# Designs tried in a protein design run: peptides against a protein of PDB entry 7PB4. Part 172

Target 1, 105 residues: chain A of PDB entry 7PB4
Amino acid sequence: KMLNIKEYKEKLLSTLGEFLEDHFPLPDRSVKKKKKNIQESSVNLITLHEMLEILINRLFDVPHDPYVKISDSFWPPYVELLLRNGIALRHPEDPTRIRLEAFHQ
Target 2, 218 residues: chain B of PDB entry 7PB4
Amino acid sequence: DALQMAVGYFEKGPIKASQNKDKTLEKHLKTVENVAWKNGLASEEIDILLNIALSGKFGNAVNTRILKCMIPATVISEDSVVKAVSWLCVGKCSGSTKVLFYRWLVAMFDFIDRKEQINLLYGFFFASLQDDALCPYVCHLLYLLTKKENVKPFRVRKLLDLQAKMGMQPHLQALLSLYKFFAPALISVSLPVRKKIYFKNSENLWKTALLAVKQRNR

## One batch from the design tools (peptide; made by RFdiffusion4, then SolubleMPNN)

Design b2_p13_6_s3 (from b2_p13_6, 5 letters changed)
Fold by OpenDDE base, seed 2:
Parts: sequence; structure tokens; C-alpha cells
Structure b2_p13_6_s3 (fold): chain B 105 residues (1-105), chain C 218 residues (1-218), chain A 13 residues (1-13)
Amino acid sequence: as target 1 above (105 residues)
Amino acid sequence: as target 2 above (218 residues)
Amino acid sequence: EILEEIYLRLLLS
């Protein structure tokens, strides 16, 4: 029974990862338009998978303050996707902070 | 030139010292509108102004006017569209602005230089179908973007669920018909054979301008 | 499980 749970979890993680990559990939921002002067701060965007990992880890590591500050590495469409689907919630007093929804409570 | 000054004004913001901020704003806005409707805008100008319109830097009225004059001289950069989608998700623009953007995107679709990056946004556009105000226009956009690879069982289910909730909408039927064309095994429901696909005429706002653009590029 | 719920919510988007 325990082996089945572990296998199920691994399969789920793999499936989720593939799903995220296939359907919600980051745009290829690598089109460095050669125009020299606009220091577009090459903010390295994180994947949706990485974003979810951060949110999940924060929920477990700091359950009394499970909020993560939205950084420049958070692609706005990902944030909106999570919020719209009830996966994440904004802090009521600080819209720059989000948390994973507590599905297990 | 006057256009460069106008674009610069919107990009850099109002210089504090101008006593008549509203008059200056109106002057520059009229300049942009005039050039856009007469000649179209360069891709770089559209890139700048589109971001400004969606960033929430200015009020809704100004944003709406800017967005309405996002008419290309030749092409629109796909990068501008990708950036625009990002701005839409920041939540600083009104619902009406979002609707207008999707109408614009559909109307200007053929003038976008490349579609590779836009195609990657398919999932995000599809997720926007749940917004009742956006749904008709998103369906039209998806109709233009959908490839066989995008037709998945979970998306079919979502469309059928939406149809169950909102009824047999022409725009949903059009998209479902396309899905059935690509994956007939996934859609067992008999769709009424509509001879004509009808989307809301989103192009009406730019019809004259689009004709002019096509004539100039011919 | 949290992962399952996340996956389901994304599928239903």
C-alpha cells in the first residue's frame, strides 16, 4: 500500500510537470533585440513548476505566515493563473504577497 | 517629429513643470490618433504605446483611446503581444480594456509578424474563456490559433461544460466545430451544422483602418 | 493531496 502511494505521487508529479511544460511554457524572451541601449533587466523568469514549489514549500515551512512576496521573477500570467483558479490567494493587506490555498484544511 | 514627442510623453510621463497637464495629454493623444489612422504606427511605436495602455499608467479613458489607435503601418511584433498579455494579468487595466485588447488582437491578427510565441500562450487564452465578458472574443482568437495539437480531452470537456452553463453560443459552437474537425473522436455530440461561422464583428472598430493598411502593403 | 488538487484545478481552467 505504501509503495502504491509513493508510485502514485511520483506519477502525479511527473504528469503535472509535463502538463505545465506542455500547456503553460514560458515565452522565449531570448529575442534579444540588438538595440543596445534598453537595459531591459534580463529578469530571469521562473517556471510555473518552480513557482508552485516555492509556494508549497512556504506553506509547509512557515505555516503561520505562508505568504511569498511576488518578485520580478514571477511571470504575471502565472500569478494570474494561480489566483484565477483558486490555487493561490493574495494577502488581504498586501497585494504583493500570495499564498498557496490550504486545500487540506 | 510630433509623433516622437507624443510617444516620448507617454513613455516618460508628464514632466512636472507643465501647468496644463490635461491639455498636453490631449495634444499628444490626438497626435498619436491622427498618425495612426492616417498612416499607421511603426512596430516600435505600437510596442511602447500598447504597454502604456495596458500598464495602468493612465486612466481608462486614455488607455482606451491609445488602444483604439494601435494600428500598424506594416506589422505588429509578436513580442508586443506577449508583453501585452503579461500586462493584462497584472490587473491594472479595466475589464473593458481587456475586452478591447482581445478585440484588437483578433482584428490585427494577420498583421502580427510571427505566431510562434503567441501559440505558446494558447493555454492562457483558453483559461480566459471562463470570463464571460472575454469569452466571445477569446473563442474567436482560439479559432485562429487552434492546431490539432491543442485539441485535448480536458479542453473539450471544458468547452462542453461552458456550453452547458451559458448555452449554445455561436462563438462556442464555432470553436467546438473546429475541435471536432481536428479530433472527431473527442466530440460525440452532434453539433448543428452551421454553414457560416459567426463571431462578433470585432473588426468593426478598425475596418476602415485595416483596409487602408492592406492597401498600403500591397 | 495538494499536488492533485493543483493539477485538477489547472485542468479545469
Scores: peptide ipSAE 0.593, ipTM 0.885, DockQ to the pose 0.346
Fold by OpenDDE base, seed 3:
Structure b2_p13_6_s3 (fold): chain B 105 residues (1-105), chain C 218 residues (1-218), chain A 13 residues (1-13)
Amino acid sequence: as target 1 above (105 residues)
Amino acid sequence: as target 2 above (218 residues)
Amino acid sequence: EILEEIYLRLLLS
């Protein structure tokens, strides 16, 4: 039963991943890195798929504290997208933390 | 030069020691405004100042004034726009600033050097259609950005749902007409043949400046 | 299912 749930989760994540890549891809920031020496900290942004995976995993792994700290790797448009669509919620006391919405309640 | 000093002030913030912070701020703001309206700003200056205006570093009044003078000398970098959209999503700017940004983006659309990265933001702009205050301007932006590959069944449904909710708005009709042009099979509804596409004139704020920019770049 | 719900919410956005 647990294996089937994991496989099902992986398949769904894959299908969702394709959708996310098609409609909500990361912008390619690669162009301007060459000229100006300003060490803009090349913060490696994660995909929306990866972000969702983190949120889902946190919900299952730590259900009593399902919040994830928003890091610099979290692209703000993704965070806003999740919050706006009710997919994620901000922590009531700490706006730097978000959780996946509990859809089954 | 005076402009560099002004931009530097906004970028680095006020040096703590100035007793007359407000006077200094106003001086630098006027410098930026004067240069922007007279000659336009370099792409690098727009990059810096646009981020400042949207970051919430200064008050809404200052941010509004900065954003209103984001007039290019030649071009705006698409990277600046991508960064700006990111700042909008951080939520440190007011709703009015967001509206102004989309108006600005529509007005300055032709002066953006490239559109490839902006087009990748299509889904995010489309998601903003649900905001009643932004909807007219986002529709206009989407009208400018939409390619055949962007026209998907779920987006068509969303637009029709919005029309059902908001009524037959001219800006929605314009966008739907474009969608029908690209994908007639997805839109079975007879759209009134509007001879004139009507968007709210976002350019009105910058009309004179835009004419000057076009003249300088001919 | 959580993923289906996420997908639906994104589609209906």
Scores: peptide ipSAE 0.593, ipTM 0.887, DockQ to the pose 0.291
Fold by OpenDDE base, seed 4:
Structure b2_p13_6_s3 (fold): chain B 105 residues (1-105), chain C 218 residues (1-218), chain A 13 residues (1-13)
Amino acid sequence: as target 1 above (105 residues)
Amino acid sequence: as target 2 above (218 residues)
Amino acid sequence: EILEEIYLRLLLS
């Protein structure tokens, strides 16, 4: 039974990962490397999958403070996507912090 | 030149704490407007000013005026559009600014140099269909972007759900018709045979300017 | 359950 649950979770993660890659990929920033002068903040954007992983992990690791600070690595369209679909919530007093929605409540 | 000074003002802010901040701002804004409508703006100038208009650095009135004069001399960089979409999601611009941006994007679509990166944003644009104020313009944009590979069962269902909610809107019908064209098996519902596709005329604001741009680039 | 819910919400976006 436990093996089946693990396998199911792995399959679901894989399916979700594929879905995220297919429908919500990061823009290819490779083209702008040539123009030296725009201090485009060398901040590496993380994937939506990685963002979700961070939010999920925070919820489990620190359930009393499940909020994650929005960093420059968080692509704004991803943040907006999660908020609009009720997957994430902003902290009521600090808009720079978001949490995964508590679906189990 | 005067345009460079104006763009520099918006990008870097005022050099000196001028007592007459409003007059200086108006002067530079008029300079940008004049050049944009007369000759169009270079892709680099559009890149800078578009980001400023959507970043929330200035008030809504100023942002609106900047967006209205984002007229290209030749082309618009797709990178500018990708950055702009990011700024829209930060939430520092007004709803009216968002609407104006999508109208602008549709109107200027043919002047964007490449579409590959914009096509990657398809899912994000599609998600914006739920916004009633944006929906007509987003449908038009999606109509321009949609390829066969974008037509998926879950998106078809979402469009049908939207139709159930808002009724048989012309812009939604146009998009559904395109979806049916690419994937007839996914849409079993009889769509009215529309001989002509009609969207809201987003180009009206820039009609004269667009004609001038096309003439210069022939 | 969390992953399923996330997936469903994204599908319905």
Scores: peptide ipSAE 0.592, ipTM 0.885, DockQ to the pose 0.343
Fold by OpenDDE base, seed 5:
Structure b2_p13_6_s3 (fold): chain B 105 residues (1-105), chain C 218 residues (1-218), chain A 13 residues (1-13)
Amino acid sequence: as target 1 above (105 residues)
Amino acid sequence: as target 2 above (218 residues)
Amino acid sequence: EILEEIYLRLLLS
């Protein structure tokens, strides 16, 4: 029974990962390093999958403060996507912090 | 160059020391407007100014005026559009600015140099269909972007649900008709064969400018 | 269950 749950979870993760890659990929940063000093801070954007992992982990690890600070690595379209679809919520007093919605409450 | 000075002003921001900040801003804005409508803007200038218009750096009135004069001399970089979408999601611009952006994007679609990266944003645009103010323009954009590979069962269901909620809107019907064309097996509902695809004329704001751009690039 | 819900919400969006 436990093996089946693990396998099911792995399959779901794989399916979700594929879905995210197919429909919500990161834009190809054409690293056209045009030389001009606009420090476009080459902030490495994380994938939507990674963002979700961070949110999920925070929910489980720190359930009393499940909020994650939005960093520069968070691509704004991803944040908007999660918020718009009710997957994530902004902190009521600090809009720079988001949490995973508690679906089972 | 007056244009370079104007672009530089918007990029660097107003220097605090000027007593006539509003007059200076208006001067530079008029410079950008004049050049844009007469000659169009270079892709680099559009890249800078488009981001400024959507970043919330200036007030809504200024942002609106900047966005209205985002007229290319030749082409718009797809990278500028990708960046612009990011700024839209930050939420520092008004709803009216978002609408104007999508109208602009539809109007200027043919002048965007490449579509590969924009096509990757398909899912994000599709997610914006639920916004009633954006829906007509997003449908038009999706109509331009949609490939067979984008037509998925879950998106079909979403469109049908939207139609059930909003009624048989012409822009939704147009997009559904395209979906049916690519994937007839996914849409069992008989769509009225409307002979004329009707979208709101997003290009009306730039009609004269677009004609001029086309003439210069011939 | 959380992953499934996330997936469903993205699909139904």
Scores: peptide ipSAE 0.594, ipTM 0.888, DockQ to the pose 0.294

Design b2_p13_6_s4 (from b2_p13_6, 5 letters changed)
Fold by OpenDDE base, seed 5:
Structure b2_p13_6_s4 (fold): chain B 105 residues (1-105), chain C 218 residues (1-218), chain A 13 residues (1-13)
Amino acid sequence: as target 1 above (105 residues)
Amino acid sequence: as target 2 above (218 residues)
Amino acid sequence: EILEEIKRRLLLA
């Protein structure tokens, strides 16, 4: 059941996913020869697609608290991209939490 | 090695127990500056120090001085640049530091070992065009990075809109001319035929150092 | 609709 829901959501986001992959792909970590920055090298970064899925799901599942805590898996450029373009908003009192903008609600 | 000690100091941070923290910091900073301008820094040293300069670990004055001496002995790792861009997005550095970084990036562009990963950041750089302070330098960077596959209709429209807003800026004209070269069908507006492409001389801060690097690597 | 708006805003970047 969880797999089916995931597949369904992925399909819904497929068009956006392709766009995100084309214009805002993650840098390839395989190019990293020396893992000197342990924090960046050891953390698995999620795709922008996955990040948006998390934000969208939170908005729908928990509308009264639609905020997601920024984890180490959130690539800072992605966070900045979403915030700068008004796609996401920081919590007024907790800058470590962000939510999807309520565009059509 | 004095340089190793200096780099280690910046990496590990100041020990609270030191009575002369400012003097120690200045000593190490001068060591880095001296070596960087005389011999250049190894790629590993640049990797460490560049991230420190952009992470907000130290004050703006220190960060600026570190960034100004990010001069390679041979090459700069593209990974260092990718990490640096990430730090810029964290927002712990000043606006002036961001400008300085882009100037540095343009000036040192030829010394970056690979461009594949940097090219993946094209969209992020393009998004920074809206920043008036960064726009001239970002245009220059994009001019260096732009490939045919990067030229999309929405980006063309964005550039034209920026031109309408800011006027016919030389740096915008240069980038638009390149876009027209790759995709003439997307730009119907006649661009003035400028014989010379003009960008701000970002490399002026490092002119002497860059000459030295080129001489050493011949 | 939400996805389209997200795309639109990213295109305006």
Scores: peptide ipSAE 0.501, ipTM 0.834, DockQ to the pose 0.324
Fold by OpenDDE base, seed 4:
Structure b2_p13_6_s4 (fold): chain B 105 residues (1-105), chain C 218 residues (1-218), chain A 13 residues (1-13)
Amino acid sequence: as target 1 above (105 residues)
Amino acid sequence: as target 2 above (218 residues)
Amino acid sequence: EILEEIKRRLLLA
């Protein structure tokens, strides 16, 4: 049963991935030649697909605490996109944590 | 030079816990303003100062003044704009600052060196149409950015819904007319034939400065 | 159902 859920999840995420890439692609930061002085925080930003995957996984793996801490790898526009559209919610006491909205209930 | 010192102050903060923090800040701000309006700022200087203005490091009054003097000597880097949009989403800047940024972005659009990365932000800009304060300026921006591939049925529906909600606003009509131009089959509604497209506040705060920039780059 | 709803909400953005 667990394998079927994982496979189903992967399939669902794959289908959503194409949509996300078409409409909400991550800007390519690679174009800027590392000018020496700006500590461009080498923080690798994750795709919206990866972000959603993290949120979904957390919901399934830890349903009693489905919140994920916002890291530097979370592109702010993506976070805002999810929050504004009711896909994600901020933790009421810790604004640095977000969860997937319980629209499946 | 004085400008480098001023930019450094905003970037790194005050070196000494000077008792006269406010006087020092004002001095540096005036330096930036003077140079920006007289000669324009280098792309690197705009990159630094634009991020500072939107990061929430300083108060709203200071941020507003910085944004108002983001006048390029030659070009603005699209990377600076992408970073700026990111800061807008962090939520540390005021609503008025957001409005000012979009006004600035529209005003300075032709001075941005490349548009490829900005075009990737199309969906995010489109999502901001729901903000009543931003809507007129976002429509103008989208009018400048929209390509045929951006015109999708769901976006058409959203624009029509917005029109139903807020009325036939000139800025919405302008954008819809462009959409109809690219995809006439998607818009069955008869749009008034406007000979001239007008956006709100077409005369921006930077009119004089922009003329000067164009003259220097000729 | 979750993914479909996510897609729907993103389309409404």
Scores: peptide ipSAE 0.502, ipTM 0.834, DockQ to the pose 0.342; fails the geometry check
Fold by OpenDDE base, seed 3:
Structure b2_p13_6_s4 (fold): chain B 105 residues (1-105), chain C 218 residues (1-218), chain A 13 residues (1-13)
Amino acid sequence: as target 1 above (105 residues)
Amino acid sequence: as target 2 above (218 residues)
Amino acid sequence: EILEEIKRRLLLA
């Protein structure tokens, strides 16, 4: 049963991944490194797919504390996209933490 | 030079020792404004100042003034725009600043060096259509950005829904007409044949400045 | 299903 759930989850994530890549691809910020440009993020940004995967996994792995800390790898537009559309929620006491919305309830 | 000092001030913040913080701020702001409107700003300067204007580092009044003088000498880096969009999503800027940014983006669109990365943000811009204040300007932006691959059934439905909600707005009609051009099978609704596409371009805050930029870069 | 709902919400964005 556990294997079937995992496999199912992976398949679903893969399908979603294709959708996300098509409609919300991560822009490449590294096109021209000009000496005078303030490169704000030396950190590698993760895809929206990866972000959602992290959130989903956290929800399943640690259901009593399903919140993930927002790291520098989280592209702000993605965070906002998830929050604005009710896909994710900020922790009520810690705005640096977000969780996946519980759609099953 | 004075401009470098001004940009440095905004970038690094006020030097703690300055007793007249407001006067110093105004001085540097005026310096930036003067140079921007007279000669335009270098892409690097725009990169720095645009981020500052949208980061929430300063008050809304200051941010607005900075954004209004984001006039390029030659080109704007698309990277600056991408970063700017990121800042918009952080939520530290006011609604009015967001509107101004989209107006700016439309106005300066032709001066952006490349569009490939900006086009990748299509989905995010499209999502902003639901904001009534942004909708006219976002439609204009999307009109400039839209390629055939961007025209999807769900976006068509969204536009039609928006039209149903807010009426047959000229900016929506313009965008829909473009969508129909790229994907006629997705839009079965007859659109009025408009000879002239109408966007609120006549109210461009940068009209004079843009003319000057074009003349300098001929 | 969680993923379908996510997709739906993103499509409505």
Scores: peptide ipSAE 0.493, ipTM 0.813, DockQ to the pose 0.327
Fold by OpenDDE base, seed 1:
Structure b2_p13_6_s4 (fold): chain B 105 residues (1-105), chain C 218 residues (1-218), chain A 13 residues (1-13)
Amino acid sequence: as target 1 above (105 residues)
Amino acid sequence: as target 2 above (218 residues)
Amino acid sequence: EILEEIKRRLLLA
């Protein structure tokens, strides 16, 4: 059952992959090594696809507490995009945690 | 020099040893303002100060003043803009700061060194069209950024919906006209033929400064 | 379906 769910999730996420890449790609944060004063974001940002995967997995794995902590790898525009469009919700008591919205099938 | 000290102050924060924090802040802010308006700021200085203005490290009044003096000596780094957009989404800046940022972005658009990464942010800018306060400036920005590949049916529908909601705004019409130019089959609605594209240019806070920058860089 | 709904909502952005 768990394997089937995983495969299903992967398939579902793959269908969104092209769409997400086309419309909401990550900017290239190639840290220019040479300039002394540029704040080097040493943080590796994940794709929107990966972010959604994390959220979906959490929802299925821990449905009673489907919230994920926002890490430094979460690009703020992606977080805002999901929240603004009702795809994700902030935890009512902990704004550092978000969950995937429970969509009606 | 005085500018480096001022930038350092904003970057590192106030040193606890200062008895009058407000006086020190004002001194450094004035230093930045004076240099920015007279000579412009280096790309590195803009990178630092722009992020500070949007990070919520300081109050809205200070952030506004910093943002108003983000005038380049030569160019603005595209990376600074990308970082700025990220800060806008963190939600630590005021709505007025967001408006000011988009105004700034439009005003300084030609001074940004590259547009490749900014173009990747097209979808995010487009999403900001729903904000009534941002809409005029975002339309102008999108007008500058839009390529044929950006013109999609769902975006056309969104623009038409916005027009239905807000009325036939000149900035929306300008963007729709551009969309129709790239993809006439997607826009069946008759658009008024306007000889001149109109965006709110009269409210450019940086008009004199921009002229000076252009003169220095000739 | 969750994915279709996500896509739909993103399209409305």
Scores: peptide ipSAE 0.506, ipTM 0.840, DockQ to the pose 0.326; fails the geometry check

